# Peptides against a protein of PDB entry 3HUF, part 30

Target 1, 320 residues: chain A of PDB entry 3HUF
Amino acid sequence: MWIIEAEGDILKGKSRILFPGTYIVGRNVSDDSSHIQVISKSISKRHARFTILTPSEKDYFTGGPCEFEVKDLDTKFGTKVNEKVVGQNGDSYKEKDLKIQLGKCPFTINAYWRSMCIQFDNPEMLSQWASNLNLLGIPTGLRDSDATTHFVMNRQAGSSITVGTMYAFLKKTVIIDDSYLQYLSTVKESVIEDASLMPDALECFKNIIKNNDQFPSSPEDCINSLEGFSCAMLNTSSESHHLLELLGLRISTFMSLGDIDKELISKTDFVVLNNAVYDSEKISFPEGIFCLTIEQLWKIIIERNSRELISKEIERLKYA

## One batch from the design tools (peptide; made by RFdiffusion4, then SolubleMPNN)

Design b1_p11_1_s4 (from b1_p11_1, 4 letters changed)
Fold by OpenDDE base, seed 4:
Structure b1_p11_1_s4 (fold): chain B 320 residues (1-320), chain A 11 residues (1-11)
Amino acid sequence: as target 1 above (320 residues)
Amino acid sequence: DELDKEMEELK
């Protein structure tokens, strides 16, 4: 989201979130959803227009800011952004940091992009929330992205966490739920006066972890916990591969169980399968190798003695 | 400041 701050108390010492929309900026406007009051004798009654666009699909993958348009309202001394005079027709900016100078005001408005990019695990939840979140200047999507800061966990009562949720946790994405999204949707008016009134996603995340025994205490407990082990991965997603990498595993990828010969077995501690392949191929597993699903592996990883547990399972099947 | 006065008159 865009946040503005300013020096010299020209914004009354307050930070403000700017949602997608149009704002008239000047000395003689009242702060509301469409106006930003700036307190300086050097600033025009109506000085500039800020227009923030809704997020693009590209912004979801890049973590880039919503486009910020600045137009001078035919002022005597103009408007500058990053020391450059704004053109007569206005200019658009995609930089994460904007220093906006209104006329000869000795103090600048500092606009900065606070990255918030929400991944959804479920397309139905995305369909429900995307419009509202985009109107807050928050890019949303389903696919994994390096720009994601938050991940919406689908709470189905009694279901195991998904591979997407496991991976989101290990990559230190803040996991949130529908309760946080609901709260986030209600703060739009209150954050006009104080950007600090945004709900704490980290507190929501802590509560999710604390109340769900399927999560370890921290990502750090699991990251590289299987360093030194090797696995063969068959017919799994990209998220599954990245998850196994974060566990510190050496990974070999194969197309079928038939590709695993005696030489590969000698170098591989276990085989990771998706649920469908695991269930269909149980009878045809190679002799002398431990085969498991990612969900079964996760149940081992969340235990404090995960390395001992996995070693015992490997040994049991090598000598059977 | 003379500038502030000019700016008050022009606004």
Scores: peptide ipSAE 0.051, ipTM 0.800, DockQ to the pose 0.219
Fold by OpenDDE base, seed 3:
Structure b1_p11_1_s4 (fold): chain B 320 residues (1-320), chain A 11 residues (1-11)
Amino acid sequence: as target 1 above (320 residues)
Amino acid sequence: DELDKEMEELK
């Protein structure tokens, strides 16, 4: 989200979130959803127009800001952004930090991008929330992104957490739920005067982790916990691969269970399967190798003695 | 002050 603040109390000492939309900035406007009052004798009554665009798909992957357009409203002394005069037709900015000077005002409006990028695990939830979140200037998507700051977990009571949730946790993404999204949808008006009123996702995350025994105490407890072990997995999902990498596993990929030959078995401690393959192929597993699902692996990983547990299972099946 | 008037008239 874009946040603005200013020196010299020209914004009355307040920070504001600029959601996607258009704002008239000037001395003689009233603060609302489309106006930013700036208190200075050195600025025009209506000085500039700020336009914040909705996030692009690229912004979801890069963590870049919503495009920030500045237009001078034909003022005597113009408008500058980062010491450069705004062109007559306006200019667009993708920098994360903007110093906006209105006319000869000795104080600048500082706009800065606060990164928030929300990944959804469930396409239905994405479909439900994406439009509203985009109108808040929040990029959204389903695919993993290095720019992802938040991950929406679906509240399914009694279900195992998904691979996406596991991976989001290990990569230290803030896991949130639908309750946080609901809360975000209500704050749009309250944050106009005080950007600090933005709900803290970390509190939501803490509550999720505290109330769900499927999460370890920290990502650090699981990261590289299986260093030195080797696994084979079906080439099914990139998220599963990345999850296993974060566990410190050496990974071999195969396309079908039939590709698991003696050579692969010799260098592999266990085989990781998705639930569908595991359930359908239980009877046809290769002999002499430990096969498990990611969910079964996760149950081992969250235990304090995960290395001992997995070693015992490997030994049990190698000698069976 | 003339300066204040010019600043008030700044469109």
Scores: peptide ipSAE 0.055, ipTM 0.795, DockQ to the pose 0.274
Fold by OpenDDE base, seed 2:
Structure b1_p11_1_s4 (fold): chain B 320 residues (1-320), chain A 11 residues (1-11)
Amino acid sequence: as target 1 above (320 residues)
Amino acid sequence: DELDKEMEELK
């Protein structure tokens, strides 16, 4: 989201969120959803137009700002952005920091981009929320992105957390739920004049972790917790692969259970399978190897003695 | 200040 602040109390000492939309900026406008009052004798009654675009698909992957357009409203002394005069037809900016000078005002409006990029675990939730979040200037998507700051967990009562949720947690992404999204939607109008009123996602995250026994106390408890072990997995999920890498596992991939030969078994401590393969092929598992699902592995990983638990299961199958 | 008056009249 874009936030504006200003020097010399020309914004009355307030920070303001600029959601996607158009704003008239000047001395003789009243603060509302489409106007920004600036208190200075050196500023025109109607000085500039700011236009914030909705996030692009590219912004989801880069964490870049919504495009910021500035147009001077034919003022005597013009408008500058980052010490450059705004062109006659207006200019568009993708920089994360903008110093906006209105006319000869000795104080600048400082616009800065607060990065917030929300990944969804399922397409249904994305379809429900994407439009509203984009209107807040928040990029949204389904795919993993290095720009992701928040991850939406779907609350299904009695279900295990998904691989996407597990991976988001280990990546130290702030996990949020639908209750946070609802709250975020309700505060849109109240945060216009005070950016500090934005709801704290970290508090929501802490509450999720505290109230759900499927999460460890911290990502650090799980990262590299299985260093020194080796696994094999079916080459079906990139997220599962990345999750296992964050656990510190050496990973081999195979295309079918029939590809698990003596060589693969000799270097592998256990095999990770998806639920569908695990349930359908349980009778045909290779002899002498421990097979488990990612969810079964996660239940072991969240325990303080995860290494000892896995070692015991591996040993049990070597002697069976 | 004349400058202040000119600036107050800025459209």
Scores: peptide ipSAE 0.058, ipTM 0.799, DockQ to the pose 0.232
Fold by OpenDDE base, seed 5:
Structure b1_p11_1_s4 (fold): chain B 320 residues (1-320), chain A 11 residues (1-11)
Amino acid sequence: as target 1 above (320 residues)
Amino acid sequence: DELDKEMEELK
């Protein structure tokens, strides 16, 4: 989201969040959802128009800011952004930091981008929330992105956490739920006067982890916890592969269960399968190798003695 | 009045 602050008291010492939309900026406007009052004798009654666009699909992958358009409203002394005069037709900015000078005002408005990019685990929740979140200037999507700051866990009562949730946790993404999204949907008016009123997603995350026994205490407890072990995985899921890499596993990929030959067995401690393959093919698993699902593996890795547990399971099946 | 005039000239 865009946050504006100003030097001196020209913004009354307040920080403000700017959501996507259009703002008239000037001395003789009243603060509301479409106006920013700036208190200076050097600023025109109506000085500039700020237009913040909704996030693009590209912004979801880059974590870049919503496009920030500035137009001078034909003022005598103009408007500058990052020491450059705004053109007559207005200019658009994608920089994360904007120093906005209105006329000859000695104090600048400092706009900075606070990155928030929300990944959803399922398309249904994305379809419910994407529009509202985009109107907050929050990029949203389903696919993994290095720009992802938050991950929405699908709460199905009594279900195991998904691979997406596991991976989001291990990559230190802030896990959030529908309660946090609901809170975000209500902040739009309250944060006009104080940007600090934004909800702390980290508190929501801490509460989720504390109240769900499917999470370890920290990602660090699981990262590289299986270092030195080797697995084979069906080449079906990139997220699953990345998850196993974060566990410190050496990974071999195969295209079918028929590719699990003596050579692969000799260099592999266990085989990781998706639920569909595990359930359908469990009767045809190769002899002498431990096969498990990612969810079964997760149940092992969240235990304090995960290495001992996995070793015991490997031994049990190798000598069975 | 003068301040308002200087401020109008800043338009």
Scores: peptide ipSAE 0.054, ipTM 0.787, DockQ to the pose 0.367

Design b1_p11_2_s1 (from b1_p11_2, 5 letters changed)
Fold by OpenDDE base, seed 2:
Structure b1_p11_2_s1 (fold): chain B 320 residues (1-320), chain A 11 residues (1-11)
Amino acid sequence: as target 1 above (320 residues)
Amino acid sequence: MYDPSNDAEDL
């Protein structure tokens, strides 16, 4: 989201969130959803127009800002952004930091981008929330992104957490739920004049982890916890592969259970399967190898003695 | 069109 602050009390000592939309900026406007009052005798009554665009698909992958357009409203002394005079037709900016000077005012409006990028675990929830979140200037998507700051967990009571949720946790994204999204929607109007009124996603995350026994205490407890072990994985989701890498596993990939030869077995401590293959092929598993699902592995890795637990299961099957 | 009534008071 864009936040503006200013020097010299020209914004009345307040930080303001700018959502996607158009704002008239000047001395003789009243603060509302489309106007920004700036208190200085050196500023025109109606000085500039700010236009913030909705996030692009590129912004979801880069964590870049919503495009910020500035137009001078035919003022005597013009408008500058980052010491450059704004052109006659207006200029567009993608920098994360903007110093906006209105006329001869010695104090600048400082605009800065606070990155927030929300990944969804399922397309149904994305379809439900994307429009509202985009109107907050928050990029949204399904695919993994290095720019992802938050991950929406599905609240299905009594279901195991998904591989996407497991991976989001280990990569240190802030896990949120539908309740936090509902709060964001509700506070939109109240945060216009005070950016500090934005609900804390970290508090939501702490509450999710505290109230769900399927999460470890921290990502650090699980990252590299299985260092030195080797697994083979059916070539399925990229998220499953990245999850196993974050556990510190050496990973071999195979296309079918028939590709599990004696050489692979000799180098592999266990085989990771998806639920569908595990349930359908359980009778045909190669002898002398431990096969498990990601969800079964997750139940082991969240335990403090995960290395001892997995070693015991490997030994049990070598001697069975 | 430039409107001088819009101008800053401190010129």
Scores: peptide ipSAE 0.200, ipTM 0.839, DockQ to the pose 0.650
Fold by OpenDDE base, seed 3:
Structure b1_p11_2_s1 (fold): chain B 320 residues (1-320), chain A 11 residues (1-11)
Amino acid sequence: as target 1 above (320 residues)
Amino acid sequence: MYDPSNDAEDL
């Protein structure tokens, strides 16, 4: 989201969140959802227009800011952004930091981008929330992104966490739920004058992790915990591959169980299968290799003795 | 159109 602050007292010492929308900025406007009062005699009554666009799909993948448009309102001394005079028709900015000078005012408005990109594990939840979150200047998507800051897990009591949730956790993404999204939808008015009133997702995350025994104490307990082991996996999910990489595994990929030859078995400690293949092909597993699902692997990984547990299972099946 | 009534007080 865009946050503005200013040097001196021209914004009354307050930080303000700017959501997507249009704002008239000037000395003689009242602070509301579409106006930003600036307190300086060197600023015009109505000085500039700020327009913040909704996120693009590209912004979700890059963590880039919502486009910030600045237009001077035919003022005597103009408007500058990053020391450059704003053009007559206005200019658009994609920089994460904007120094906005209104006329001859010696104090600048500093706009900075605080990245928040929400990945959804569930397409129905994305469909429900994307519009509202985009109106907050929050990029949303389903696909993995290096720019992802938050991950929405589905609150299904008694279900195993998904691979997406496991991966999000290991990536140190803040896991959130629908309750946090509901809260975000209500804050739009309250954060206008105080950006600090933006809800901290870390509290939601801490509560989710604390109340769910499927999470380890920290991502660090699991990252590289299986260093030195080798696995083979079905080439079906990039998230699954990246999850196994974060565990420190050497990974080989295959397209079918028939591709698991003696050479692959000789170089592989275990095979990771998706649930569908695991359940359908249990009777056809290659001899002399340990096969498990990601969910079964995860249950081992969250244990303090994960390396010993994996070693015992490997030994049990090599000599059976 | 430029409106002088909109101007800053400090010139």
Scores: peptide ipSAE 0.205, ipTM 0.843, DockQ to the pose 0.689
Fold by OpenDDE base, seed 5:
Structure b1_p11_2_s1 (fold): chain B 320 residues (1-320), chain A 11 residues (1-11)
Amino acid sequence: as target 1 above (320 residues)
Amino acid sequence: MYDPSNDAEDL
């Protein structure tokens, strides 16, 4: 989201969130969803127009800002952004930090991009929330992204957490839920006056972790917890692969259960399967290898003695 | 059209 603040109390000492939309900026406007009052005699009554675009798909992957357009409203002394005079037709900016000078005002409006990119685990949840979140200047998507700051956990009562949720947790993404999204959707009017009124996602996350026994206390409890073990997996899921890497596993990939030969068994401690393959093929698992799902692995990983538990299962099958 | 009434007070 774009946040503006200013020197010399020209924004009344307040930070303001700018959502996607158009703002008239000037001395003689009233603060609302489309106007930004700037208090200086050196600023025109209606000085500039700011236009913030909705997030692009690229912004979701890069964590880049919503495009920020600035147009001078035919003022005597013009408008500058990052020391450059804004052209008469307006200019567009993708920099994360903008120093906006209105006319001869000795104080600048400082616009900065606070990165928030929300990944969804479920396409239906994305479909429900994407429009509203995009109108807040929040990029949204389903795919993994290095720019992802938040992850929406799918609340299915009585189900195991998904691989996406497990991976989001281990990569230290702030896990949030629909309750946080609801709260976030209500702040749009209040944050006009004070950007500090944005809800704390970390508190929401802490509450999710505290109230759900499917999470360890921290990602650090699980990261590299299986260092020194080797696994094999079907080459079907990138998220599953990255999850297993974060556990410190050496990973071999195979294309079919038929590729699980004596050589693979000799170098592998266990085989990780997706639920569909596990359920369909459990009667045909190779002898002498421990096969489990990621969900079954996760149940072991969240235990304090995960290494001992896995070692015991490996031994049970190697010596049977 | 330029509106001088829009101008800054401190010139």
Scores: peptide ipSAE 0.196, ipTM 0.837, DockQ to the pose 0.651
Fold by OpenDDE base, seed 1:
Structure b1_p11_2_s1 (fold): chain B 320 residues (1-320), chain A 11 residues (1-11)
Amino acid sequence: as target 1 above (320 residues)
Amino acid sequence: MYDPSNDAEDL
């Protein structure tokens, strides 16, 4: 989201969130959802127009800011952004930091981009929330992104957490739920004038983890916990691969169970399968290999003695 | 259209 602050109390010492929309900026406007009052005699009554665009698809992958348009409202002394005079028709900015100078005012409005990028595990949840979150200037998507700051957990009562949720946890993404999204949506008006009123997603995350026995206490408990073990994985999901990498596993990939030869068996401690393949192919598993699902692996890795547990299962199936 | 009445008070 865009946040503005200013020196010299020209914004009354407040930080303000700029959601997507249009703002008239000047000395003689009243603060509201479409106006920003700037307290300086050196500022025109109506000085500039700020227009914040909704996030692009590219912004979801890059964590880039919503486009920030600045137009001078035909003022005597103009407007500058990053020491450059704004053009007569206005200019658009994609920099994360904007130093906005209105006329001769010695104090600048500092606009900075606070990155918030929400990945959804569930396409139905994305469909439900994307429009509202985009109107908050929050990029949203389904695909894994290095720009992802938050991950929406799919809450199906009585289901295991998804691979996406497991991976989001291990990569230290803040896991949130629909309750947090609802909260974000309701505070929109209250946070306009005070950016400090933005809800803490980390508190929501801590509460989710604390109240769900499917999570370890920290990602650090699981990261590299299986270092020195080797697995083979059916090449079905990038998130599954990345998850296994974060566990410190050496990973071999295969396309079918028929590709599991004696050489692969000799180098592999266990085989990781998706649920569909695991359930359909149970009778055709190669002899002397421990086959498990990601969800079964997850149940092992969240235990304090995960290395001992997995070693015991490997031994049990090598001698069966 | 330029409106002088919009101008800053501090010139």
Scores: peptide ipSAE 0.194, ipTM 0.838, DockQ to the pose 0.651

Design b1_p11_2_s2 (from b1_p11_2, 7 letters changed)
Fold by OpenDDE base, seed 5:
Structure b1_p11_2_s2 (fold): chain B 320 residues (1-320), chain A 11 residues (1-11)
Amino acid sequence: as target 1 above (320 residues)
Amino acid sequence: MYDPSNSAEEL
C-alpha cells in the first residue's frame, strides 16, 4: 500500500494510506477519500492530482508498488517528484519512495510503498476477495511468489492444512484467514486519517497458530529437521518440492511409479506422493520402500521426535 | 488556464 507522510506538519503530523484512486492535493481541500489537505501557504488551494492505479499481476510477483501518477494542476511553482519537475501532462512513478514537493513548500510529502502481497490457497477465496484487496492496493494471487507477505489459509473445519499452508508457514509468511480480510476491509475509512490504524496481521497469525495443533510452534522447529535423509517424489508441485527442500531432504524426482526401481529404492529413504496417487496406487507400491503422503509427512515433522519417527518407519520397511 | 485565485499565498 502507498503511505504518505510529511515533514513540518503539513499533513498535520499524520500518516495516510493512499488506496487506488484519485486524490486532489492542496491547501484548500478537506481530507476525504478523494482529497488530501496540505497545510502550507506555499501550496496552491488545489495543487496536484495523485492517481494510484490498482495492482498489476507483475506487482504480485515483484512486490512492486501500484503505479503512482502525479499531475500538477497548473500551479505557479509546479510540482516536483524526486527533485524532477512533473511534466505538464503528469508523470507516472514506479519507485517505492517518492519525495513530492508542492511548489515552493520547504517540506516534502514522502510517499513510500509498504509491501503487502496476499497469496491465496484456493481460487474460490481469491475470486471472493481479490477485487476488494486490489481496491486497497494489495496485489493478490494463487501462485507462489517471493513477494508474498501474507497467505490466506483456507479454514475448512476438520481438514488437514494444505501443502500451500505448510509451505507458507515454513517460508515465514504471515498466515491469515478470512476474519483478517474482513477486518482489513473495514478500516478503509479510518486509515485516511491515520495509517497506524491498519490492522496487525501478526496478532491474527499468532492466534491461528496457537489454536491449531496442525502447526509446529515455529518454522525453525521443522526447517532442516530431516537433514541427511533422502526422498523421491513424483513431479507434482513446486510447492511440495520446495517444502521438502526446506525440511533439508535430498530430493529425487520421478515421472511415474514405474520409475521406482531397485536403484531408486537404494538411494532413497522414502517416497513422497500426493493423496490422489497414494490412494489410487497404494496396492501397487514397491516392496521395501516407505511411501507416504506429504500430509502424513507433515504429521511426523510437527512432532518433536520427527527424526526418530521417520527412522523407525524406514527401518521397519528396509529390514522387513 | 492558470487560475491566479489558486495561487500560493507565499512566494
Scores: peptide ipSAE 0.151, ipTM 0.811, DockQ to the pose 0.690
Fold by OpenDDE base, seed 4:
Structure b1_p11_2_s2 (fold): chain B 320 residues (1-320), chain A 11 residues (1-11)
Amino acid sequence: as target 1 above (320 residues)
Amino acid sequence: MYDPSNSAEEL
């Protein structure tokens, strides 16, 4: 999201969130959803227009800002952004930090991009929320991205957390839920005169972790916790692979259970399967190897003695 | 069109 603050008191000492939309900036405008009052005699009554675009698809993957357009409203002293005079037709900016000088005002408006990219675990929730979140200047998507800051877990009562949620947690992404999204949606209807009033996702996250026994206390408790173990995984998802990598596992991939030969078994401590294959093919599991689902692995990995638990299961099946 | 009435007060 874009946040503006200013030197001195020209923004009344407040920081403001700028959502996608158009703002008239000037001395004689009243703060509302489309106007930004700036308090200085050196600023025109209507000085500039700011236009913030909705997020692009690229912004979700890069964590780049919503495009910020600045237009001078035919003022005597013009407008500058990052010491450069804004052109007659306006200029567009993709920099994360903008120093906006209105005329001869000695104080600048500082616009900065607070990175917020929300990944969704399921397409239904994305479809429900994407439009509203994009109108907040929040990029949204389903695919993993290095720019993701938040992850929306699906609250299905009584279900295990998904691989996506597990991976997001280990990546130190802030896990959020629909309650946080609902709260965010209300923010658009308000004139945010103070950016500190933006809902803190960390409180939502803390509550999720505290109230759900499927989460360890920290990602650090799980990261590299299985270092020195080797697994084989059915080539099903990149997220599953990345999750197992974050556990410190050496990973071999296979396409079918029939590809699990004696050589692979000799080098592999356990086999990770998806639920569908685990349930359907349980009778066809190779002898002498520990097969489990990612969800079963996760239940082990969140335990303080995860290494001991896994070792016992490996030993049990090697000598059975 | 430039509106002088919109302009900043000359410092």
Scores: peptide ipSAE 0.160, ipTM 0.815, DockQ to the pose 0.654
Fold by OpenDDE base, seed 2:
Structure b1_p11_2_s2 (fold): chain B 320 residues (1-320), chain A 11 residues (1-11)
Amino acid sequence: as target 1 above (320 residues)
Amino acid sequence: MYDPSNSAEEL
């Protein structure tokens, strides 16, 4: 989201969120959803137009800002952005920091980008929320991205957490739920005058972790917790692969259980399967190897003694 | 077209 603040009390000491939309900026406008009052005798009554675009698909993957357009409203002394005079037709900016000077005003409006990119675990939740979140200047998507700051957990009561949720947790993404999205939708009008009224996603996250025994205390408790072990991964998602990497596992990838020969069994501590393969192929598992699902592995890794637990399971099945 | 009524009061 874009946030503006200013020096010399020209914004009345307030930080303001700018959502996607158009704003008239000047001395003789009233603060509302489309106007920004600036208190200085050195600026025009109607000085500039700011236009913030909705997020692009590229912004979801890069964490880049919504495009910020500035147009001077044919003022005597013009408008500058980052010490450059705004062109006659207006200029567009993708920098995360903008110093906006209105005419000869000695104080600048400072615009800065606060990155917020929300990944969704399922397409139904994305379809429900994407439009509203885009109107807040928040990029949204399904695919993993290095720019993702938040992850929406699908809250099905009594279900196991998904592999996507497990991976989002281990990569230190802030896990949120539908309750936080509801709060974001309701605060849009109230945060116009005070950017500090934005709900704290970390408080939502802490409450999710505290109230769900399927999460470890921290990502750090699980990252590299299985260092030195080796697994074979069969018919699993790319997210499952990345999850196993974050556990510190050496991973071999196979297309079929038939690809696992005696040599591979000798070098592999366990086999990770998706639920469908685990249920269908259980009768055809190779002898002398521990096979489990990602959800069964997750139940082991959230325990403080995960290394001892997995070692005991491996031993039990090698001698069974 | 420049509107002088829109202008800054102080230079």
Scores: peptide ipSAE 0.150, ipTM 0.809, DockQ to the pose 0.681
Fold by OpenDDE base, seed 1:
Structure b1_p11_2_s2 (fold): chain B 320 residues (1-320), chain A 11 residues (1-11)
Amino acid sequence: as target 1 above (320 residues)
Amino acid sequence: MYDPSNSAEEL
């Protein structure tokens, strides 16, 4: 989201969130959803127009800002952004930091991009929330992204957390739920004048983790917890691979259970399968190899003695 | 159209 602040109390000492939309900026406007009052005699009554676009798909993957357009409203002294005079037709900016000078005002409006990119675990929730979140200047998507700051877990009562949720947790993404999204939607009006009123997602995350026994106390409890073990996985998802990497596993990949040869078995402590393959092929598992699902692995990983538990299961099935 | 009444006060 874009946040503006200014020196010299020209914004009344307040930080303000700028959501996608158009703002008239000047000395003689009243603060509202479409106006920004700037308190300086050196600023025109109506000085500039700020237009913030909704996030692009690219912004979801890059964590880049919503495009920020600045237009001077035919003022005597013009407008500058990052020491450059704004062109007569206006200019668009994709920099994360904008120093906006209105006329001869000695104080600048500082606009900065606070990155917030929300990944969704399921397409249904994305479809429900994407439009509203985009109107908050929040990029949204389903695919993993290095720019992802938040992850919306699917809350199905009594279901195991998904691989996406497990991976989001281990990569230290802030896991949130629909209740947080609803809260974000309701505060839109209240945060216009005070950006500090933005809800803390970390508090929401801590509450989710505390109230759900499917999570360990921290990602650090699980990261590299299986260092020194080797697994083979069915090549199903990149998230599954990345999850196993974060556990410190040496990973080999295969396309079918038939590709599991004696060489692979000799180098592999266990095989990780998806639920569908596990359920369908459990009768056809090679002898002397421990096969489990990611969800079964996760249940072991969240235990304090995960290494000992896995070692026991490997031994049990290797000598059975 | 330039509105001189909109202009900043000359400091």
Scores: peptide ipSAE 0.156, ipTM 0.811, DockQ to the pose 0.667

